# Designs tried in a protein design run: peptides against a protein of PDB entry 6TME. Part 166

Target 1, 324 residues: chain A of PDB entry 6TME
Amino acid sequence: NRLKRAYIALQAWKKAFYSDPFNTAANWVGPDVCSYKGVFCAPALDDPSVLVVAGIDLNHADIAGYLPPELGLLTDVALFHVNSNRFCGVIPKSLSKLTLMYEFDVSNNRFVGPFPTVALSWPSLKFLDIRYNDFEGKLPPEIFDKDLDAIFLNNNRFESTIPETIGKSTASVVTFAHNKFSGCIPKTIGQMKNLNEIVFIGNNLSGCLPNEIGSLNNVTVFDASSNGFVGSLPSTLSGLANVEQMDFSYNKFTGFVTDNICKLPKLSNFTFSYNFFNGEAQSCVPGSSQEKQFDDTSNCLQNRPNQKSAKECLPVVSRPVDCS
Target 2, 324 residues: chain A of PDB entry 6TME as posed
Amino acid sequence: NRLKRAYIALQAWKKAFYSDPFNTAANWVGPDVCSYKGVFCAPALDDPSVLVVAGIDLNHADIFGYLPPELGLLTDVALFHVNSNRFCGVIPKSLSKLTLMYEFDVSNNRFVGPFPTVALSWPSLKFLDIRYNDFEGKLPPEIFDKDLDAIFLNNNRFESTIPETIGKSTASVVTFAHNKFSGCIPKTIGQMKNLNEIVFIGNNLSGCLPNEIGSLNNVTVFDASSNGFVGSLPSTLSGLANVEQMDFSYNKFTGFVTDNICKLPKLSNFTFSYNFFNGEAQSCVPGSSQEKQFDDTSNCLQNRPNQKSAKECLPVVSRPVDCS

## One batch from the design tools (peptide; made by RFdiffusion4, then SolubleMPNN)

Design b2_p19_1_s1 (from b2_p19_1 with P1K L2I T13K S16E)
Fold by OpenDDE base, seed 4:
Structure b2_p19_1_s1 (fold): chain B 324 residues (1-324), chain A 19 residues (1-19)
Amino acid sequence: as target 1 above (324 residues)
Amino acid sequence: KIPSLAPPLDVSKLPELLS
């Protein structure tokens, strides 16, 4: 009986709660699991006459606890939303039995350990949100082989390079922000055919921006701020026909910020502050447009306010990194 | 920690999503 298995799983989970401030699991009593707060039942796909637990929503419950292995008995769950809790430990490998998993949101918790590779075992997964946790180590390349619509990885402890497989991603939104990713952005990034938003904020990324970024025609948000990027902005950025928000601030960029970038047709905000740019087109000057906001603060620009000193600029500007 | 911006679970979509 599927509901009996669900009962075992949910009771094991309730037992794994250390704190339930809102008494969310107070009604988690008895065999009628479909009446449990945050438990949603639906007809089984293989037998519409059978009711199964198809969804969990414990978002914002502030529950402290862990995910017990018995959750692997919830084999009919397609939607698992447990964000904004205080769940700790690791994601159980037993969740590999949840073959219908479509949306998995464990964001804003206290999960630790490596990337939850169990997520890679779910054939139908479309949404993965693991942001605001303490996941660490390498991002598995296989994550981008998944047909995901969104990949939220931000605010974790992920390290190493971004996999070259990123170009295979069908995701519209990908967040890497506030991790420890290092190395270059892969050139394969330009192959992300469905990409709308990508955020690299606050990593240890370095090197030159790949020219292939300019192939991201559907990108509306591109944020590479707070990294170690060097060299000039790629001229191919003129290809970002739909970019609205662009941030390159807090890097080590040099060279000239061109009209072709600042005149992008959908550009509303372009921040390139806290770099070593030694020139900008008139179209890039803050206040030059009413429709566009620019920030050129703390560069090596002549005749602009709030720039770096010659002492700070000269050592960097005189030794431009060739990205060719 | 900033709360997740993920939408709430909509069980009404389950049949469509699982079909």
Scores: peptide ipSAE 0.030, ipTM 0.720, DockQ to the pose 0.626
Fold by OpenDDE base, seed 1:
Structure b2_p19_1_s1 (fold): chain B 324 residues (1-324), chain A 19 residues (1-19)
Amino acid sequence: as target 1 above (324 residues)
Amino acid sequence: KIPSLAPPLDVSKLPELLS
């Protein structure tokens, strides 16, 4: 009975393909769905004598098509990987029936519409990858209430503010890059106890960086480049004991880049170029360390090469933003 | 392949996760 439902779902999906350039679904014929390319069967969790479709892997198949509602019949699927295809449309709400969903990767497709809220219905979800799509609108705050290990949202059309609930996230990796997020980074960010990597690249984020970033003791990658951040770097960044890669480039930061930041013990790369910094400690100067790489290009630094003109600097540097 | 800003999911773990 379970495999019959899977057969119906998979045949409906095959019919929803507009193009299958690698003939991935060529063997999707007959009732033996466990022999289908990209379909993985396992013993059912509730009855080990019964085989069920437990996983889908169609990564890199370049398939054009859509996800039909009949995919909701794949009720035993825990792993759904369809990365690097040309699937379009929306994620069907019928996938709410896939209560065992553990990993959901629909990245690098042509999905549209709002955030796929069906992902919030999966109680056991650990990985969510929806990057490189055309998802739009607000990010639902509830995404950070999920016990996710990774949240990949980059390269979409998401807008509005980052939810305050971000501090509840248990994720080690979170990507916001290349969206349309606006407003400030929430102060609750410092509560992300498991965070290793966070990427804000290429949004419309603004305001001062919250001091609470310095509480991210496990962060190894912090990239806030290509935004509209203002003010000085928080002195609390000296608390980033494990940061290796840090990027604040292409913002509107001002003030002095301190020794306490540039001497972070695991810092290997610190880019603060294309800002309005008016001073830096000697430890921040490119070439001052053999173990650390710095980029101070296109700031308002005195006696440094490749800086902004006085005409560009003066209007900004003379009006520092107070973040206190 | 579009450059990934984050590590790719390791699909090689599928057999282990399904076992």
Scores: peptide ipSAE 0.023, ipTM 0.680, DockQ to the pose 0.232
Fold by OpenDDE base, seed 3:
Order: sequence, then structure tokens, then C-alpha cells
Structure b2_p19_1_s1 (fold): chain B 324 residues (1-324), chain A 19 residues (1-19)
Amino acid sequence: as target 1 above (324 residues)
Amino acid sequence: KIPSLAPPLDVSKLPELLS
């Protein structure tokens, strides 16, 4: 009986709770698992006359505990939302049995260890949110071979380079922010055909921005702030016909910020503060437009307020990185 | 920690997602 397996799984999970501040699992008693708070049943795909546990929603329950291996008995679960809890440990490998997994949200928890490779085993996965955890190590290249709509990786401990397979991603939203990613942005980024939003904030990324960024015609948000990027902004950024929000602040960029970038047709906000830019077009000057907001603070610009000292600028501006 | 911006589970979508 599928509900009997679900009962075993859910009772094992209840036993794995160290704290349930809102008494969310207080009614998790008896065989009627479909009445359990945060447990949702639906007709089985293979037999519409049979009810199965198809969804879990424990979002914002502040539950402390771990995910026991018995959760692998929830073989009919397609939606698993347990964000904003205090679950710790690792994602059980037994979840590979949840072959219907469509949305997996374990964000804002205390999960540790490597990337949960069990997520790669789910053939129908469309949404993956693992942000605000303590996941570490390398990002598996295979994550971008998945047909995901969104990939949320931000606020973890991921390190090493961003995989070149990123160009294969069909995701509209990808977040790398607040990790330990290093190296260059792969040139394959320009192949992300469905990309709308990409966020690199607060990593150890470096090198020149790839020219291929300019091929991201559907991008509305591009944030590369708080990294170690160097060189000039690619002239190909003039191809970002739909970009609304662009942030390059807190890097080591040099050179001239051009009219072709600042006059982008959909650009609403462009922040390039806290760099080493030595010139900007008149169209980039804050207050030059009513429709666009610019921030040029803390660069090496002449005749602009709040710029770096000549002593700070000279060593960097005199030795521009050639990205050619 | 900042709360997740992911939407809550909409059980009304389950039949569609499972069909």
C-alpha cells in the first residue's frame, strides 16, 4: 500500500524532528497521512482510484531536524517544499526513488556537504532551490544539462570554477551569488538561449568578462558585482537589448564606459561604482537621464564627485589589463 | 537568514503537474 509506505516515511521524519516550534507535525498521528498538515495527496498517475502523497509543503515551519532515508518511500512526491526550516545534514540518496520530482525547494536550511547529486537523478525536475544553505565543493557540470526553469545556488559555500556546460542551460533564472566561485565566466554563457536573470554577486570570479555576454538578448538582469573582474567592459554589451538592471560595482574594471552601454534601450539601472574606470560617456553620468539611474561612485573619473584618490587610481589605471 | 522567495506550494496545480 502506497499510503502505508508514506506513513512509515512521515513517522520516521517526525522522529527526526528535534524541534517543531509551531507544532506543525502535531496532527501527524495515525494512518490517514492525507490529513497531515503540510502533506498533500492526489490521485496516482498509474491508478486514479488510489490516493498518494504527491506534495510536501513545510515552508516557514522553523523545524529543526534532519531528512531520514525513509523519505525515499515517498515515491509519488512531485513537489517538495521545505524552505525556511532548520533541517541539517545531507540530502538522502534514497530520494533518488522520487522519480516524479518536479519542484525541489530546500532553501534557507542548514544542509551541508557536497552538491546534492540526487537532484541530477530526477528526470522531470524543473525547479531547484538549494540557496541559503552550507553546500560546498564543486558544482557538478551536469546541473546545466537538466531542463530546469530556474537554478538557485546563492548563499552557499560552492567553490571552483563555473562549469562550461552553463551554455547548455535552458533556465530563465540562475543565481550564483554569495558563494566562493572562482575563475572566469565561461564564454559558453552566450549560448544560454532562455536566460532572463543571472546573478554572480559576491564571489571570487576574475578575469575579463567574455564578449559572448552580449549575445544574451533576453537578459533583463545582469549582476556581476562584488567580484575580481578586470579589464574593460566588452563592447558587445551593446547587444543587451532587453537589459533593465545591470551591476558591475565592486570590481577592478578599467577603461571607458561607453555611450553604447549607457544608451541601451531598456536600461533602467546601471551601477558601475567602486571600480577603476577612468572615463565615462555623458550618457553614463548620474542625473543625465530621468529614465535611467546611474552610479559612478568611487572610480577614477575626472571632474566627478566621490572618486578614488590619484594615489589609489594611478597604480591600476596605468597598468590596464588587455582583454584582447 | 533571508526567507526564500520561492512561492509556496499550490496544491491546485498538482493535478496539472501530475497529468
Scores: peptide ipSAE 0.028, ipTM 0.700, DockQ to the pose 0.560; fails the geometry check
Fold by OpenDDE base, seed 2:
Structure b2_p19_1_s1 (fold): chain B 324 residues (1-324), chain A 19 residues (1-19)
Amino acid sequence: as target 1 above (324 residues)
Amino acid sequence: KIPSLAPPLDVSKLPELLS
């Protein structure tokens, strides 16, 4: 009986709670699991006459505990939303039995260990949110081979380079922000055909920006701030026909910020502050447009306020990195 | 509430998705 397996799983999970401040699992008593708070039942896909546990929603329950291996008995679950809790430990490998998994949100918890590779085993997964945890190590290249609508990785402890497989991603939103990613952005990034938003904020990324970024025609948000990027901005950025928000602040960029970038047709906010740019076009000057906001603070610009000293600029500007 | 760099998932649709 599927509901009997669900009962075993849910009772094992209740026993794995260290704290339930809102008494969310107070009614998790008896065999009627479909009456449990945060448990949603639906007709089974293979037999509409059979009721199964199809979803879990424990969002914002502030529950402290862990995910026990018995959760692998919830084989009919397609939606698993447990964000904004205090769950710790690792994601159980037994969740590989949840072959209907469609949306998996474990964001804003205390999960640790490597990337939860069990997520790669789910053939129908469309949404993955693991942000605001303590996941560490390398990002598996295979994550970008999944047909995901969104990939939220931000605010973790991921290290190493961004996989070259990123170009295979069909995701509209990808967040890398506030990790420990290093190396260059892969040139394959330009192959991300459905990309609307990409965020690299607050990593240890370096090197030159790849020219292939200019192929991201559907991008509305591009944030590469707070990294170690060098060289000039690629001239191909003029191809970002739909970009609204663009941030290159807090890097080591040099060279000239061109009209072709600042005149992008949908650009509403462009921040390039805290770099070593030595020139900008008039269209890039803050206050030059009523429709666009620019920030050129703390560069090596002449006749602009709040710029770096000649002493700070000269060593960097005199030795530009050639990205050719 | 989770600090978000992207729109949060709308969990209010869960009952509709499960029906």
Scores: peptide ipSAE 0.023, ipTM 0.691, DockQ to the pose 0.273; fails the geometry check

Design b2_p19_1_s2 (from b2_p19_1, 5 letters changed)
Fold by OpenDDE base, seed 3:
Structure b2_p19_1_s2 (fold): chain B 324 residues (1-324), chain A 19 residues (1-19)
Amino acid sequence: as target 1 above (324 residues)
Amino acid sequence: MIPSLAPPLDVSRLPELLA
């Protein structure tokens, strides 16, 4: 009986709670698991006459505990949303049995360990949110081989390089922000055909921006701030026909911020502050447009306020990195 | 703030998807 298995799983999970401040699991008593708060039942896909646990929603329950291996008995779960709790430990490998997994949100918890590779085993996964945890180590390249709509990785402890397989991703939103990623952005990034938003904020990324970024015609948000990027902005950025929000602040960029970038047709906000740019087009000057907001603060610009000193600029500006 | 970087919101579509 599927509901009996679900009962075993849910009771094991309740026992794994260290704290339930809102008494979310208070009604998790007895065999009628479909009445449990945060448990949602639906007709089974293979037999409409059978009721199964199809979803879990414990978002914002502030529950402290861990995910026991018995959760692998929830084989009919397609939606698993447990964000904004205090769950700790690792994602159980037994969740590989949840072959219908469609949306997996464990964001804003205390999960640790490597990337939860069990997520790669789910053939139908469309949404993965593991942000605001303590996941560490390398990002498996295979994550981008999956047909995901969104990939939220921000605010973790991921390190090493961004896999070159990123170009295979069909995701519209990808967040790398606030990790420990290093190396260059892969040139394959330009192959992300469905990308709308990509965020690299607050990593250890370095090198030149790849020219292939300019191929991201559907991108509306591109944020590469707070990294170690060097060189000039690629001239191919003029191809970002739909970009609305662009941020390159807090890097080591040099060179001239061109008119072609600042005149992007959908550009609403362009922040390039806290770099070593030595020139900007008139169209890039803050206040030059009513429709666009610019920030050129703390660069090496002449005749602009709030710039770096000549002493700070000269060593960097005189030795521009050639990205050619 | 970029919405994707904000703390997780209750974006569960569970009721709609299971209806």
Scores: peptide ipSAE 0.079, ipTM 0.787, DockQ to the pose 0.171
Fold by OpenDDE base, seed 2:
Structure b2_p19_1_s2 (fold): chain B 324 residues (1-324), chain A 19 residues (1-19)
Amino acid sequence: as target 1 above (324 residues)
Amino acid sequence: MIPSLAPPLDVSRLPELLA
């Protein structure tokens, strides 16, 4: 009986709670699991006459505990939302039995260990949110082979380079922000056909920006701030026809910020502060447009306020990195 | 702040998918 297996799983999970401040699991008593708070039943896909546990929603429950291996008995679960809790430990490998998994949100918890590779085993997964945890190590290249709508990885402890497989991603939103990623952005990034938002904030990324970024025609948000990028901005950035928010601040960029970038048709906010730019077009000057906001603070610009000293600029500007 | 970075984000489609 599927509901009997679900009962075993849910009772094992209740026992794995260290704290339940809102008494969310107070009614998790008896065999009627479909009456449990945060448990949702639906007709089984293979037999509409059979009721199964199809979803879990424990968002914002502030529950402390862990995910026990018995959760692998919830084989009919397609939706698993447990964000904004205090769950710790690792994602159990037994969740590989949840072959109907469609949305998996474990964000804003205390999970640790490597990337939860069990997520790669789910053939129908469309949404993956693991942000605001303590996941560490390398990002598996295979994550971008998944047909995901969104990939939220921000605010973790991921290290190493961004996989070249990123270009295979069909996701509209990808967040790398606030990790320990290093190396260059892969040139394959330009192949991300459905990308609307990509965020690299606060990593250890370096090198030149790839010219292929200019192929991201559907991007509305591009944030590469707080990294170690060098060289000039690619001239191909003029191809970002739909970009609204663009941030290159807190890097080591040099060269000239061109009209072709600052005149992008949908650009509303462009921040390129805290770099080593030695020139900008008039269209890039803050206050030059009523419709666009610019920030050129702390560069090597002449006749602009709040710029770096000649002493700070000269060593960097005199030795520009050639990205050709 | 970029909305996609802001916690907590509730993107649950549970009511629609179970209806």
Scores: peptide ipSAE 0.072, ipTM 0.796, DockQ to the pose 0.177
Fold by OpenDDE base, seed 1:
Structure b2_p19_1_s2 (fold): chain B 324 residues (1-324), chain A 19 residues (1-19)
Amino acid sequence: as target 1 above (324 residues)
Amino acid sequence: MIPSLAPPLDVSRLPELLA
């Protein structure tokens, strides 16, 4: 009996709660699991006459606890949303039995350990949100081989390089922000055909930006701020026909910010502050447009306010990095 | 603020998938 297995799983989970401040699991009593708060039943895909637990939604429940291995008995679950709780420990490997998993959101919790590789075992997964946790180590390259619509990785402890497989991703949104990623952005990034938003904020990324970024025709948000990028902005950025928000602030960029970038047709906000740019086109000057907002603060620009001193600029500007 | 970095949104498609 599928509901009996679900009952065992849900009772084991209730037992794994350390704190339930909103009494979310107060009604988790008895065999009628479909009446449980945050538990959603539907007809089974293989037999519409059988009712199964198809979804869990415990978002914003502030529950402290862990995910017990008995959750692997929830074999009919396609939607698992438990964000904004205080769940700790690791994602149990037993969740590999949830072969219908479509959306997995464990964001804003206290999960630890390596990337939850069990997520790679779900053949139908489309949405993965593990942001705002304490996941650590390397990102498995295989994550980008999956047909995901969104990949949220921000605010974790991930390190090492971004996998070259990123170019295989079909995701429209990918967040790397506020991790410990290092190395260069892979040139394969230009192959992300469905990409709308990509965020690299607050990592230890370095090197030159790849020219292939200019192939991201559908990108609306590109944020690479708060890293260690060097060299000039690629001239191919003129190809970002749909970019609205672009941020390169708090890096070590040099060279000239061109008209071709600042005149991008849908650009609404372009921040390139806190770099070592030594020139900008008139179209890049803050206040030059009513439709576009620019920030050129703390660069090496002549005749602009709030720039770095000559003492700070000279050592960097005199030694430009050649990205060619 | 980039919306994708904001605190987790309720992006559940539960009603659509269970319908």
Scores: peptide ipSAE 0.066, ipTM 0.786, DockQ to the pose 0.183
Fold by OpenDDE base, seed 4:
Structure b2_p19_1_s2 (fold): chain B 324 residues (1-324), chain A 19 residues (1-19)
Amino acid sequence: as target 1 above (324 residues)
Amino acid sequence: MIPSLAPPLDVSRLPELLA
């Protein structure tokens, strides 16, 4: 009996709660699991006459605890949303039995350990949110082989390079922000055909920006701020026909910020502050447009306010990195 | 702040899947 298995799982989970400030699991009593707060039942896909637990929503419950292995008994769950809790430990490997998993949101918790590779075992997964946790180590390349709509990885402890497989991603939104990713942005990034938003903020990324970024025609948000990027901005950025928000601040960029970038048709905000740019087109000057906001603060620009000193600029500007 | 970096929102498609 599927509901009996669900009962075992949910009771094991209730037992794994250390704190339930809102008494969310107060009604988690008895065999009628479909009446449990945050538990949603639906007809089984394989047998519409059978009622199964199809979804969990415990978002914002502030529950402290862990995910017990018995959660693997929830084999009919397609939606698992438990964000904004205080769940700790690791994601159980037993969740591999949840073959219908479609949306998995464990964001804003206290999960630790490596990337939850169990997420790779779910053939139908479309949404993955693991942001605001303490996941660490390498991002598995296989994550981008999955047909995901969104990949939220920000505010974790992920390290190493971004996999080259990123170009295979069908995701519209990918967040890498506030991790420890290093190395270059893969050139394969330009192959992300559905990408709308990509955020690299606050990593240890370095090297030159790949020219292939300019192939991201559907990107509306591109933020690479607070990294170690060097060289000039790729001229191919003129291809970002739909970019609205662009941020390259707090890097080590050099060279000239061109009209072709600052005149992007959908550009509303372009921040390139705290770099070593030695020139900008008039179209890039803050206040040059009423429709666009620019920030050129703390560069090596002549005749602009709030720039770096010659002493700071000369050593960097005189040794531009050739990205060719 | 970039919306994707905002605190997690309830983006559950549960109503659609359970309909």
Scores: peptide ipSAE 0.094, ipTM 0.803, DockQ to the pose 0.185

